# Ledger of designs, part 79: peptides against a protein of PDB entry 6CSU

Target 1, 51 residues: chain A of PDB entry 6CSU
Amino acid sequence: GALEELRGQYIKAVKKIKCDMLRYIQESKERAAEMVKAEVLRERQETARKM

## One batch from the design tools (peptide; made by RFdiffusion4, then SolubleMPNN)

Design b2_p24_7_s4 (from b2_p24_7, 12 letters changed)
Fold by OpenDDE base, seed 3:
Structure b2_p24_7_s4 (fold): chain B 51 residues (1-51), chain C 51 residues (1-51), chain A 24 residues (1-24)
Amino acid sequence: as target 1 above (51 residues)
Amino acid sequence: as target 1 above (51 residues)
Amino acid sequence: LEEELERRKEAAEERLREAEELAK
């Protein structure tokens, strides 16, 4: 019935939001990891120049 | 020193992940609220057409 | 002392690499 259809649409909407959130969080983690990697590489180069 | 800088950069990266996650959660809640509002309006219209 | 600091720096860099993998 109409109530079940509304419930189904709500569940679908919530699932979409959840998926979008998880994807955004994953992309944010990847960007942070790349920033850390780049920083470590820069530190190695600086150490080499000082030695 | 260099070790403290490296530690600081790690902490900064982790804090960035946390902030991005919290911001997205807040935005997702706002979007969810708007979706529920829109769904309620559609249901009212459908009910009116069936009566 | 300088060699010890370098060893500790290398250990810290390894921990950051592990954290990067965890962040993926």
Scores: peptide ipSAE 0.107, ipTM 0.478, DockQ to the pose 0.022
Fold by OpenDDE base, seed 5:
Structure b2_p24_7_s4 (fold): chain B 51 residues (1-51), chain C 51 residues (1-51), chain A 24 residues (1-24)
Amino acid sequence: as target 1 above (51 residues)
Amino acid sequence: as target 1 above (51 residues)
Amino acid sequence: LEEELERRKEAAEERLREAEELAK
């Protein structure tokens, strides 16, 4: 019936949200890690120049 | 020192991840709600034709 | 966060099942 069909649509939408969110979180973590890595490398160069 | 600077960079990156994630979740929910709404409207039309 | 999302999803699905049973 209409109620069961609506339930199915809702569950499908929620599953899509979950997958998209997890993928975005993973990509965001990777981008953040690369930014931190680049900053650490720059800091190492600064330290080397001061020694 | 280097450790404090690294900590600061990490905290900044984590804060950015949090904000981006929350924004993405909100946008994803809005998109999902619109998809469900459209499907419900189509279903109402089908029901009306069968009556 | 991933675990929390899964828990919320499961709880929502359970509430929907209960509502369907009450509607029968």
Scores: peptide ipSAE 0.078, ipTM 0.492, DockQ to the pose 0.024
Fold by OpenDDE base, seed 1:
Structure b2_p24_7_s4 (fold): chain B 51 residues (1-51), chain C 51 residues (1-51), chain A 24 residues (1-24)
Amino acid sequence: as target 1 above (51 residues)
Amino acid sequence: as target 1 above (51 residues)
Amino acid sequence: LEEELERRKEAAEERLREAEELAK
């Protein structure tokens, strides 16, 4: 009935948003990891220049 | 110095991840709320059509 | 001294690597 359909639609909507969130968080983490790698590399290069 | 810079970069990277997560969680909640509102409205319209 | 500073820097770089792993 209408209540079951509404429940189903609600669950579907929440699941979609959850999936979007997890994907976006994962992408954000990947970008942060690349940024950290770049920073470490720059610091190592700076150290090498001082020697 | 170099140590303080590296420490700062570490903290900055971790904080960025945290901020990205929190921001997207908030945005996802807002989108979910709007989607639920739309579903409820559609169900009400469907019910009205059946009457 | 300089050696201790370098060891601490290496430790900080290790913390950055840990952050990278957390980000995966």
Scores: peptide ipSAE 0.122, ipTM 0.482, DockQ to the pose 0.023
Fold by OpenDDE base, seed 2:
Structure b2_p24_7_s4 (fold): chain B 51 residues (1-51), chain C 51 residues (1-51), chain A 24 residues (1-24)
Amino acid sequence: as target 1 above (51 residues)
Amino acid sequence: as target 1 above (51 residues)
Amino acid sequence: LEEELERRKEAAEERLREAEELAK
């Protein structure tokens, strides 16, 4: 019935949210890693300029 | 020193990621809840039209 | 009746796709 259909839709939506969340976390970690890498490079460049 | 600064930046980045993730999860849940609510309202409206 | 059930199924599937897009 309609209630079972709604329940099914909700479960599917929750699964989608889970997948989206995991992807977001992964992408955020990757972006953070790239930012840290860029900062290290900038610091090395600054050190080189001071030598 | 440079290493301590990098460590500090990394910790800050991780904290930011955590906050972003939690916000994303919360917003996704809210959107899902609103969608389910809208579906229930549509079904009730359809039932009313058929009566 | 069978056609009506199919129409309802299609409408539900469309609403589900819309939900999936909003969940992103």
Scores: peptide ipSAE 0.103, ipTM 0.464, DockQ to the pose 0.055

Design b2_p24_8_s1 (from b2_p24_8, 8 letters changed)
Fold by OpenDDE base, seed 5:
Structure b2_p24_8_s1 (fold): chain B 51 residues (1-51), chain C 51 residues (1-51), chain A 24 residues (1-24)
Amino acid sequence: as target 1 above (51 residues)
Amino acid sequence: as target 1 above (51 residues)
Amino acid sequence: MEELREKLEEMKERAEEFEKKLLE
């Protein structure tokens, strides 16, 4: 009935939001790790050139 | 009635989750920027000490 | 640092797109 359909819609929405959030967190962590790794490498080179 | 109350509760819950995610995204961006800034600063110091 | 700024800007753009989809 209408109640079951509404419950189904809610569950679907919550699951989608959860998945989107987890994916965003994972992708954000990966991007951050790569940026830090690249920046550390460049910064070592730049600092060395200035000394 | 009961159906309208549940509908209201589900809508409220979904809206809250959306708001929580937006806040998380904003805070995550801020933390990422600060993390990179701090890491660059530390790496300059560490590289300098090794030379 | 300029390359990092560019990467951060790209991340901001992606985050804004995500926010837009989330609010739909």
Scores: peptide ipSAE 0.082, ipTM 0.514, DockQ to the pose 0.472
Fold by OpenDDE base, seed 4:
Structure b2_p24_8_s1 (fold): chain B 51 residues (1-51), chain C 51 residues (1-51), chain A 24 residues (1-24)
Amino acid sequence: as target 1 above (51 residues)
Amino acid sequence: as target 1 above (51 residues)
Amino acid sequence: MEELREKLEEMKERAEEFEKKLLE
């Protein structure tokens, strides 16, 4: 009935948002790690060249 | 009636989750920027100490 | 720091795209 359909729509929406959130968090962590790795390497190389 | 109240509650909950996600994205960007700044500074200091 | 600025800008763009999808 209408109640079950409404409940189903809510659960579907919440699950989708949760999934999207977890994916975004994971991708954000990966991008941040890559950015830090690249910048750290650059800093080491730049410092070495100035020695 | 009860069905309209429940509908309102589900819609309110979904909207809140969306709002929370938008806030999380903003805070995540800020934290990522600060993390990189801190790591770059630490790397420069560590490299300098090893020279 | 230019490489970092470029990557931060890319992350900003991807975040904005995600925000857009949340509002769809």
Scores: peptide ipSAE 0.082, ipTM 0.514, DockQ to the pose 0.499
Fold by OpenDDE base, seed 2:
Structure b2_p24_8_s1 (fold): chain B 51 residues (1-51), chain C 51 residues (1-51), chain A 24 residues (1-24)
Amino acid sequence: as target 1 above (51 residues)
Amino acid sequence: as target 1 above (51 residues)
Amino acid sequence: MEELREKLEEMKERAEEFEKKLLE
């Protein structure tokens, strides 16, 4: 019935949100790691230029 | 120095990610709520048509 | 409709707890 269908839709939506959040977190962490890596590299290059 | 600056950038990035996640969660909840509201409205309309 | 609201509220509470764990 309508109740079961609505409940099912909500559960499905929540599960989708969960998956999207986990993916977002993972991708955000990856981007942060890349940013740090790039910064370290730039700093090394600057240090080398100053020597 | 370079280490402190890098640490600062890392902390800033993590804080940004946290804020983005919280915003995403909030927006996702709002979308889910709207979906439920729309479904309830549709069910009411269907019930009315069947009467 | 009341039964529906109650079930939805229970599901929301569980979802909120999950979200809290994601932010830990």
Scores: peptide ipSAE 0.071, ipTM 0.517, DockQ to the pose 0.065
Fold by OpenDDE base, seed 1:
Structure b2_p24_8_s1 (fold): chain B 51 residues (1-51), chain C 51 residues (1-51), chain A 24 residues (1-24)
Amino acid sequence: as target 1 above (51 residues)
Amino acid sequence: as target 1 above (51 residues)
Amino acid sequence: MEELREKLEEMKERAEEFEKKLLE
């Protein structure tokens, strides 16, 4: 019935959001890690040039 | 120095992730709400046609 | 350096807690 379909649509939407969020979090962490890595490398290079 | 910069980069990265997550969640909820609204409308129209 | 490591660890823990709350 209509109520069961609505409930099903809600659950489906929530599950999709959860999956998308997990993926986004993972990708964001990876991007952040790369940003930090790049920054550390730049700092080391800058320090080396000052020596 | 290098340690302060590293700390700063980490804090910046975490803050960015947090902000991005909040924005993504909000946008995802809005999209889900629109999907549910559209589904309810379709169901109502379908029910009306059967009457 | 030790204080910095501790602060970074605290931040990681808070970030993890935040991520958990986002999924609840």
Scores: peptide ipSAE 0.073, ipTM 0.513, DockQ to the pose 0.049

Design b2_p24_8_s2 (from b2_p24_8, 14 letters changed)
Fold by OpenDDE base, seed 5:
Parts: C-alpha cells; sequence; structure tokens
Structure b2_p24_8_s2 (fold): chain B 51 residues (1-51), chain C 51 residues (1-51), chain A 24 residues (1-24)
C-alpha cells in the first residue's frame, strides 16, 4: 500500500545518498593525499637548496 | 616545523570535508522527504478520484 | 504484508546507522 511505497522511496533515496557520500569521501581523501605528497616533495627540495 | 604545518592543513581539510558531508546529507534528506510527501499526496488524490 | 514491513524497517535501520557513523 501507500505506506510500503513511501518506505520504498525513502530507502531508495537513502541508498543514493550513501553512495554519493562514499564517493565524495573517497575522492576527497585522494585529493588530500596528492596535495600532501606534493607539499612534502616541495619541502624536501627547499631543504636540499638550503644545504 | 613544516611537518606540523602540513598536519595542521590536513586536519583543517578533514574538518571541512566533515562539515560539507553533514550539510549534504541534511539537505538531501530534506529534499527526499518533500518529494515523498508530494508523491503520497498525489497518490491519495488519484485514489479518491477512482472511488 | 507484515513480513514486507519488517524487511523495510530493517533496511531503514541499517541506513540510519550509516548516517550516524558519518556524523562521528
Amino acid sequence: as target 1 above (51 residues)
Amino acid sequence: as target 1 above (51 residues)
Amino acid sequence: MEELRKMLEEQIEKADKFEEELEK
């Protein structure tokens, strides 16, 4: 009935939100990791120039 | 030093990601709830017309 | 019909737990 259909739509929406969140987290972590690696590399280069 | 600054930037980025996610979840849930309510209303109207 | 409602409620509960974990 209408109640079951409502619950079905809610579950579908929540599943989509879950997938979007997991993807956003994963992509954000990857971008953050790349930024950290780039900064560490620059730091090492600057240290080498000072020596 | 530079390592501590990098850690600070990472923590700041993670905090921002957390806030963005919570906001996205909240807004998505609100939109989903409104869509479901509108659909239930339409269903009730259609049922009433069939009776 | 009761079995269907119970299955749906269980799925909703799992989704709610996931949202709670994201807020931690």
Scores: peptide ipSAE 0.067, ipTM 0.508, DockQ to the pose 0.094
Fold by OpenDDE base, seed 1:
Structure b2_p24_8_s2 (fold): chain B 51 residues (1-51), chain C 51 residues (1-51), chain A 24 residues (1-24)
Amino acid sequence: as target 1 above (51 residues)
Amino acid sequence: as target 1 above (51 residues)
Amino acid sequence: MEELRKMLEEQIEKADKFEEELEK
């Protein structure tokens, strides 16, 4: 019935949100890791130039 | 020094990720709520038409 | 440096808890 359909749609929406969030977290962590790597490289280059 | 700067950048990145996630989840929940409201309205309209 | 380590650990812990809650 209408209640079951609404419940099903809600569950589907929540699952979609969860999946999108997990993907976003993973991608954000990867971007953060790349940013850290880039910074480490810059610092090493700056250190090398000062030597 | 370089280590402190790196740690600062990492903290900043993690905070940014956290804020983005919280915003995304909140906005996603709001969108889900609107979808549910729209569905409830459709079901009510269909029920009314069948009466 | 110790304060920065503590802050990093706290942020990582918060992120881990957030992910854990999403998996429930």
Scores: peptide ipSAE 0.069, ipTM 0.510, DockQ to the pose 0.095
Fold by OpenDDE base, seed 3:
Structure b2_p24_8_s2 (fold): chain B 51 residues (1-51), chain C 51 residues (1-51), chain A 24 residues (1-24)
Amino acid sequence: as target 1 above (51 residues)
Amino acid sequence: as target 1 above (51 residues)
Amino acid sequence: MEELRKMLEEQIEKADKFEEELEK
């Protein structure tokens, strides 16, 4: 019935949002070090060229 | 009735999780930007001293 | 590199704490 359908939609939506948040956190952690390392490396080269 | 109460709970939960996610994303982006900025500045100084 | 490692460790710790809160 309508109540069970709405309950199912509620559970599905909450799970989906939770999974999206967890994935965002995990992907952020995985990319953080590589992103900063790459930027530092590029800046090192840029600075060296200007000296 | 029970259907309207469940509907209200669904909407409230979705809004809450969405707001928490957006806040986390925004704060993470701000911290990441400042972290990269600070590290780039430090690396620039480090590289300059080694040239 | 040491300062970068410390900053990354702090960010990872904050993310881990947030993840733990979401699992409750």
Scores: peptide ipSAE 0.068, ipTM 0.413, DockQ to the pose 0.495
Fold by OpenDDE base, seed 2:
Structure b2_p24_8_s2 (fold): chain B 51 residues (1-51), chain C 51 residues (1-51), chain A 24 residues (1-24)
Amino acid sequence: as target 1 above (51 residues)
Amino acid sequence: as target 1 above (51 residues)
Amino acid sequence: MEELRKMLEEQIEKADKFEEELEK
């Protein structure tokens, strides 16, 4: 019935949003870590060339 | 009634999760930028001391 | 610094697209 369908929609929506959030968080962490590592390496190389 | 309450709970949950995600994204952007700036500065100083 | 700027801009673009999808 309408109540069961609405409950199903609620659960489905919450699960989907939670999954999307967790995926975004995970990917964001990975990208941030790689960005920092790459930038530190480049800055070290650049400074070494200028000194 | 029960149907209206369930509908209300659905809408409230979706709004809250969306808000939390947007806040996380914004804070993540800020932290990423600050982290990279700080790391570049530290690496520059460290390299200068070692050269 | 230019490379850093480009990387940051790319990350911002990805985040903006994600935000747009959440607004649908």
Scores: peptide ipSAE 0.064, ipTM 0.411, DockQ to the pose 0.481

Design b2_p24_8_s3 (from b2_p24_8, 9 letters changed)
Fold by OpenDDE base, seed 4:
Parts: sequence; structure tokens; C-alpha cells
Structure b2_p24_8_s3 (fold): chain B 51 residues (1-51), chain C 51 residues (1-51), chain A 24 residues (1-24)
Amino acid sequence: as target 1 above (51 residues)
Amino acid sequence: as target 1 above (51 residues)
Amino acid sequence: MEELRRMIEEQIERAEEFEKKLLE
């Protein structure tokens, strides 16, 4: 009925937004981790060149 | 009635998740901007020390 | 350090693009 349809629609919307949020957070963390790794590597290389 | 109450609950949940996502994005941008500022400052200080 | 700055700026741009998509 109308109640079940409404429930289904809003549950679907909530789940989609939540999933998108979690994915964005995860991808953001991964990109940040890669940036840190790249920077650490660069710093080590710079230090090695200066010694 | 029950339908209106359920609608209200699911709308509230959707809005909350959306707001949380927007806040996360905004805070992420702010943190990134602050990281850039801090890095620029460190670079300037390093340059000054080397001259 | 310039490389890190560029990468951070790119992350800001990606966040803004995602925000835009959320508001669509």
C-alpha cells in the first residue's frame, strides 16, 4: 500500500546517500594516504641527495 | 497519522545524512586549505633560513 | 613541497565537484 511504498522510497534514498557518503570518505582517505606516501618518498629522496 | 509520522521520520533521516555529507565536504576543504597554508609558510621559512 | 600543494589543491577541486553533484 501507500505506506509501504513510501517506506520503500525513503529507505532507498537513505541507503543511497549513506553509501555515497561512505564511499566518498573512503576514497578521500585513500587519496590522502597516497599523498602522504608520495610526500614522504620525496622528502627521503631530497634528504638522500643532500647527504 | 501513521503515514505522516513515517514520512517525517524518513525525511528527517535523509536530510540529516545530506547535511552530514555537506559538512564533511566543507570541513575537508577547510582542512586541505589549512594544509596548503601551513606548507607555504614552512617553505617560506625554509627558504629564509637557507638565504 | 610544490607537488604536495598541487595534490591538495586537486583534492579541494574534487570535493567541490562532489558537493555540486550532491546539490543537483
Scores: peptide ipSAE 0.072, ipTM 0.443, DockQ to the pose 0.735; fails the geometry check
Fold by OpenDDE base, seed 2:
Structure b2_p24_8_s3 (fold): chain B 51 residues (1-51), chain C 51 residues (1-51), chain A 24 residues (1-24)
Amino acid sequence: as target 1 above (51 residues)
Amino acid sequence: as target 1 above (51 residues)
Amino acid sequence: MEELRRMIEEQIERAEEFEKKLLE
Protein backbone atom coordinates (compact mmCIF):
# COMPACT_ATOMS: atom_id res chain seq x y z
CA GLY B 1 0.00 0.00 0.00
CA ALA B 2 0.84 3.69 -0.01
CA LEU B 3 2.47 3.52 3.42
CA GLU B 4 4.71 0.60 2.46
CA GLU B 5 5.65 2.32 -0.78
CA LEU B 6 6.57 5.53 1.04
CA ARG B 7 8.63 3.60 3.58
CA GLY B 8 10.35 1.77 0.75
CA GLN B 9 11.19 5.06 -0.98
CA TYR B 10 12.63 6.50 2.23
CA ILE B 11 14.79 3.43 2.89
CA LYS B 12 16.01 3.45 -0.70
CA ALA B 13 16.91 7.17 -0.48
CA VAL B 14 18.78 6.70 2.81
CA LYS B 15 20.72 3.72 1.44
CA LYS B 16 21.68 5.69 -1.66
CA ILE B 17 22.87 8.67 0.39
CA LYS B 18 24.89 6.33 2.61
CA CYS B 19 26.56 4.68 -0.37
CA ASP B 20 27.31 8.03 -2.03
CA MET B 21 28.81 9.36 1.20
CA LEU B 22 31.00 6.31 1.75
CA ARG B 23 32.24 6.47 -1.83
CA TYR B 24 32.97 10.20 -1.51
CA ILE B 25 34.86 9.68 1.74
CA GLN B 26 36.97 6.88 0.28
CA GLU B 27 37.77 8.81 -2.89
CA SER B 28 38.51 11.98 -0.90
CA LYS B 29 40.96 10.11 1.32
CA GLU B 30 42.76 8.68 -1.69
CA ARG B 31 42.93 12.05 -3.46
CA ALA B 32 44.11 13.83 -0.33
CA ALA B 33 46.87 11.27 0.22
CA GLU B 34 48.03 11.57 -3.37
CA MET B 35 47.89 15.38 -3.22
CA VAL B 36 50.08 15.48 -0.11
CA LYS B 37 52.51 12.97 -1.60
CA ALA B 38 52.85 14.93 -4.82
CA GLU B 39 53.27 18.28 -3.08
CA VAL B 40 55.88 16.95 -0.66
CA LEU B 41 57.95 15.62 -3.56
CA ARG B 42 57.73 18.92 -5.43
CA GLU B 43 58.60 20.90 -2.32
CA ARG B 44 61.74 18.83 -1.75
CA GLN B 45 62.86 19.67 -5.27
CA GLU B 46 62.10 23.39 -4.90
CA THR B 47 63.92 23.63 -1.59
CA ALA B 48 66.91 21.77 -2.98
CA ARG B 49 67.11 24.12 -5.97
CA LYS B 50 66.96 27.25 -3.79
CA MET B 51 69.80 26.12 -1.52
CA GLY C 1 -3.31 12.44 8.88
CA ALA C 2 -0.95 9.67 9.93
CA LEU C 3 0.31 9.11 6.38
CA GLU C 4 1.08 12.82 5.87
CA GLU C 5 2.85 12.98 9.22
CA LEU C 6 4.99 9.95 8.40
CA ARG C 7 5.76 11.41 4.97
CA GLY C 8 6.86 14.63 6.65
CA GLN C 9 9.12 12.73 9.04
CA TYR C 10 10.77 10.79 6.22
CA ILE C 11 11.35 13.94 4.17
CA LYS C 12 12.79 15.70 7.22
CA ALA C 13 15.17 12.80 7.88
CA VAL C 14 16.42 12.78 4.29
CA LYS C 15 16.98 16.56 4.40
CA LYS C 16 18.94 16.22 7.63
CA ILE C 17 21.21 13.56 6.14
CA LYS C 18 21.80 15.80 3.13
CA CYS C 19 22.73 18.74 5.36
CA ASP C 20 25.06 16.56 7.42
CA MET C 21 26.81 15.39 4.26
CA LEU C 22 27.22 18.95 2.95
CA ARG C 23 28.72 20.02 6.27
CA TYR C 24 31.08 17.03 6.24
CA ILE C 25 32.19 17.88 2.70
CA GLN C 26 32.86 21.52 3.62
CA GLU C 27 34.81 20.60 6.74
CA SER C 28 36.73 17.91 4.83
CA LYS C 29 37.76 20.45 2.18
CA GLU C 30 39.03 22.86 4.81
CA ARG C 31 40.95 20.15 6.66
CA ALA C 32 42.48 18.81 3.46
CA ALA C 33 43.73 22.25 2.43
CA GLU C 34 45.22 22.92 5.85
CA MET C 35 46.85 19.48 5.99
CA VAL C 36 48.60 19.98 2.66
CA LYS C 37 49.82 23.47 3.61
CA ALA C 38 51.17 22.19 6.90
CA GLU C 39 52.90 19.25 5.23
CA VAL C 40 54.56 21.53 2.67
CA LEU C 41 55.90 23.75 5.45
CA ARG C 42 57.29 20.77 7.37
CA GLU C 43 58.89 19.36 4.26
CA ARG C 44 60.69 22.65 3.55
CA GLN C 45 62.17 22.55 7.03
CA GLU C 46 63.21 18.90 6.78
CA THR C 47 64.84 19.38 3.40
CA ALA C 48 66.68 22.48 4.61
CA ARG C 49 68.02 20.62 7.66
CA LYS C 50 69.27 17.69 5.58
CA MET C 51 71.24 19.93 3.21
CA MET A 1 52.68 27.20 -4.21
CA GLU A 2 51.00 27.63 -7.57
CA GLU A 3 50.87 23.86 -8.07
CA LEU A 4 49.43 23.39 -4.59
CA ARG A 5 46.78 26.02 -5.31
CA ARG A 6 45.85 24.25 -8.54
CA MET A 7 45.56 20.89 -6.78
CA ILE A 8 43.35 22.36 -4.05
CA GLU A 9 41.14 24.04 -6.63
CA GLU A 10 40.71 20.73 -8.46
CA GLN A 11 39.58 19.04 -5.25
CA ILE A 12 37.16 21.89 -4.52
CA GLU A 13 35.69 21.57 -8.00
CA ARG A 14 35.12 17.84 -7.55
CA ALA A 15 33.47 18.43 -4.19
CA GLU A 16 31.20 21.10 -5.67
CA GLU A 17 30.13 18.71 -8.41
CA PHE A 18 29.23 16.16 -5.77
CA GLU A 19 27.28 18.79 -3.82
CA LYS A 20 25.38 19.70 -6.98
CA LYS A 21 24.33 16.07 -7.42
CA LEU A 22 23.14 15.95 -3.81
CA LEU A 23 20.95 18.99 -4.46
CA GLU A 24 19.14 17.28 -7.35
Scores: peptide ipSAE 0.070, ipTM 0.433, DockQ to the pose 0.440
Fold by OpenDDE base, seed 5:
Structure b2_p24_8_s3 (fold): chain B 51 residues (1-51), chain C 51 residues (1-51), chain A 24 residues (1-24)
Amino acid sequence: as target 1 above (51 residues)
Amino acid sequence: as target 1 above (51 residues)
Amino acid sequence: MEELRRMIEEQIERAEEFEKKLLE
């Protein structure tokens, strides 16, 4: 019936949100890791110049 | 030192990711709610036509 | 109908639990 169809649409929407969130978290972690890597490289270069 | 500053930058990045994630979840829930509302309106219109 | 409703309700509950964990 109509109620079951609405519940089905809600579940489909929630599943899509779940997938989008997992992708967003993964991409955000990758960006954060690249930011840290860039800072470590700068610090090593600065240390080398001071030696 | 350099390591503490890098840790600080990492924490700042993680906090930003958390805030962005919460905003994305809220906006996604709002979009899902609007989709359900639209389906309910269509259902009521169809019921009215069948009566 | 009752079996279908039960399956849908279980799926909704699992999705809500996942959302709660993401917000912790």
Scores: peptide ipSAE 0.071, ipTM 0.513, DockQ to the pose 0.050
Fold by OpenDDE base, seed 3:
Structure b2_p24_8_s3 (fold): chain B 51 residues (1-51), chain C 51 residues (1-51), chain A 24 residues (1-24)
Amino acid sequence: as target 1 above (51 residues)
Amino acid sequence: as target 1 above (51 residues)
Amino acid sequence: MEELRRMIEEQIERAEEFEKKLLE
C-alpha cells in the first residue's frame, strides 16, 4: 500500500545518498593518497639531483 | 493525517542527509583550497630564500 | 614538502573518521 511504497522510496533514497557519500569519500582519499605518492616521488627526484 | 505526517518525516530525514552531504562536500572543498593556498605561500617563501 | 604530506594525511584520517560515522 501507500505506506509500504513511501517506506520503500525513503529507503531507496537514503541508500543512494549513503552510497554517493561513500564514493565521494573514497575518491577523495584516493586523490589524497596519489598526491602524497607524487610528492614523495618529487622529493626523491630532488634528492637524487642534489647528489 | 497520519499518512501526511509520515510522508513529512521521511522527506525531512532525506533532506537532512542531503544537507549533511552537501555540507561535508563544501567543507572538504574549503579545506582543499586552504591547503593549496598554504602550499603556494610556502613555495614563494622557498623561492625567496633561494634568491 | 613534509608539511603538505602531513596536511594530506590529516585529511585522509578525517575522511576515514567520517566514513566510520556514516557506517554506524
Scores: peptide ipSAE 0.072, ipTM 0.437, DockQ to the pose 0.676

Design b2_p24_8_s4 (from b2_p24_8, 9 letters changed)
Fold by OpenDDE base, seed 1:
Structure b2_p24_8_s4 (fold): chain B 51 residues (1-51), chain C 51 residues (1-51), chain A 24 residues (1-24)
Amino acid sequence: as target 1 above (51 residues)
Amino acid sequence: as target 1 above (51 residues)
Amino acid sequence: MEELREMLEEQIERAEEFEEKLKK
């Protein structure tokens, strides 16, 4: 019935949001890791130039 | 120095991720609410047609 | 170095707590 359909749609939407969140978190963490890696590399290069 | 810059960049990145997460959650919740609203409206219209 | 490490660990912990809340 109508209530079951509405409930089902709500649950589906919530599950999708959850999945999207987890994906976003994972991608954001990966981007952050790459930023740190790039910074460390820059610092090493800068230190090397000073020697 | 190098460590301060690295620290600053990391903190900045983490803060950005946190803010992006909160924004995404909020936007996702709003979208979900609109989906529910639209569904309720459709059901009401469907019920009205059956009368 | 120790202070920096501690700050990084705190940030990671907060991120993990957030992830855990999303799982539940």
Scores: peptide ipSAE 0.057, ipTM 0.497, DockQ to the pose 0.093
Fold by OpenDDE base, seed 2:
Structure b2_p24_8_s4 (fold): chain B 51 residues (1-51), chain C 51 residues (1-51), chain A 24 residues (1-24)
Amino acid sequence: as target 1 above (51 residues)
Amino acid sequence: as target 1 above (51 residues)
Amino acid sequence: MEELREMLEEQIERAEEFEEKLKK
């Protein structure tokens, strides 16, 4: 009925938003980790050049 | 009626989740922008010290 | 340092694109 359909639409919308948010957060964390790794590598290279 | 009230509650909940997600994205952008700004300032200071 | 700035700017761009998709 109308109530069940409305409930279904709500649950589907909430799940979609949650999944999109979790994916964005996960990808953001991965990119941040790669940026940190890249910075550490550059610092090591700079140190090696100065020595 | 009961159906309209329930519909209103579902719409309100979905909107809140969307707002929370947008806020997270906005804060993430602001943090990234501040990191870029801080890096530019450090580069300028390093240039000034080398001259 | 320039490489780090470029990576951060790319993150800002991707976040803006994602935000625009959510507003649709």
Scores: peptide ipSAE 0.067, ipTM 0.451, DockQ to the pose 0.764
Fold by OpenDDE base, seed 3:
Structure b2_p24_8_s4 (fold): chain B 51 residues (1-51), chain C 51 residues (1-51), chain A 24 residues (1-24)
Amino acid sequence: as target 1 above (51 residues)
Amino acid sequence: as target 1 above (51 residues)
Amino acid sequence: MEELREMLEEQIERAEEFEEKLKK
């Protein structure tokens, strides 16, 4: 009925927002991790050049 | 009626979750922007020291 | 660029904490 359909639409919307937020956080973490890895690599290369 | 009230409550809950997500994204962007500004400033200072 | 690394690591940590809160 209309009540069950409305509840279903609400649950679907909430799940979508949750998934979108988790994806955003995961992508942000991955980008940050890649930036850290790149920086550590550059620092090691700079240290190697100074030896 | 009860159906309109329930519809209103579901809409309100979805809007709140959306607003919370948008706020998190905005705050994340602001923090990232400040990190970039700080990095650019440090790079300029390092360049100035090497002149 | 030790400061940038530390700032990015802190952002990762905060994102992980937020992710765990969303899973609960």
Scores: peptide ipSAE 0.062, ipTM 0.458, DockQ to the pose 0.635
Fold by OpenDDE base, seed 5:
Structure b2_p24_8_s4 (fold): chain B 51 residues (1-51), chain C 51 residues (1-51), chain A 24 residues (1-24)
Amino acid sequence: as target 1 above (51 residues)
Amino acid sequence: as target 1 above (51 residues)
Amino acid sequence: MEELREMLEEQIERAEEFEEKLKK
């Protein structure tokens, strides 16, 4: 009935929002990790060039 | 009635989740902007020290 | 560090795009 349909719509919306948030957080963490890795590599290269 | 009350509760919950996500994104953006600002400041300081 | 700045600026842009999608 109408109540079940409304509940279904709510659950679907909440799940989508949750998935979008988790994906955004995960992708943000991965990009941040790659930036740190690249920075550390550059710093090591610069240090090596100064030796 | 009960259906209208439940509808209102579901709409309220979805809106809250949406707002929480927007706040998270905004805070993440602000942190990234501050990191850029701090980096630019450090670069300027390093350049000044080399002059 | 210039490369890191560019990557961070791209992150800001992506966050803004995601924000606009969520507002709809």
Scores: peptide ipSAE 0.066, ipTM 0.449, DockQ to the pose 0.794; fails the geometry check

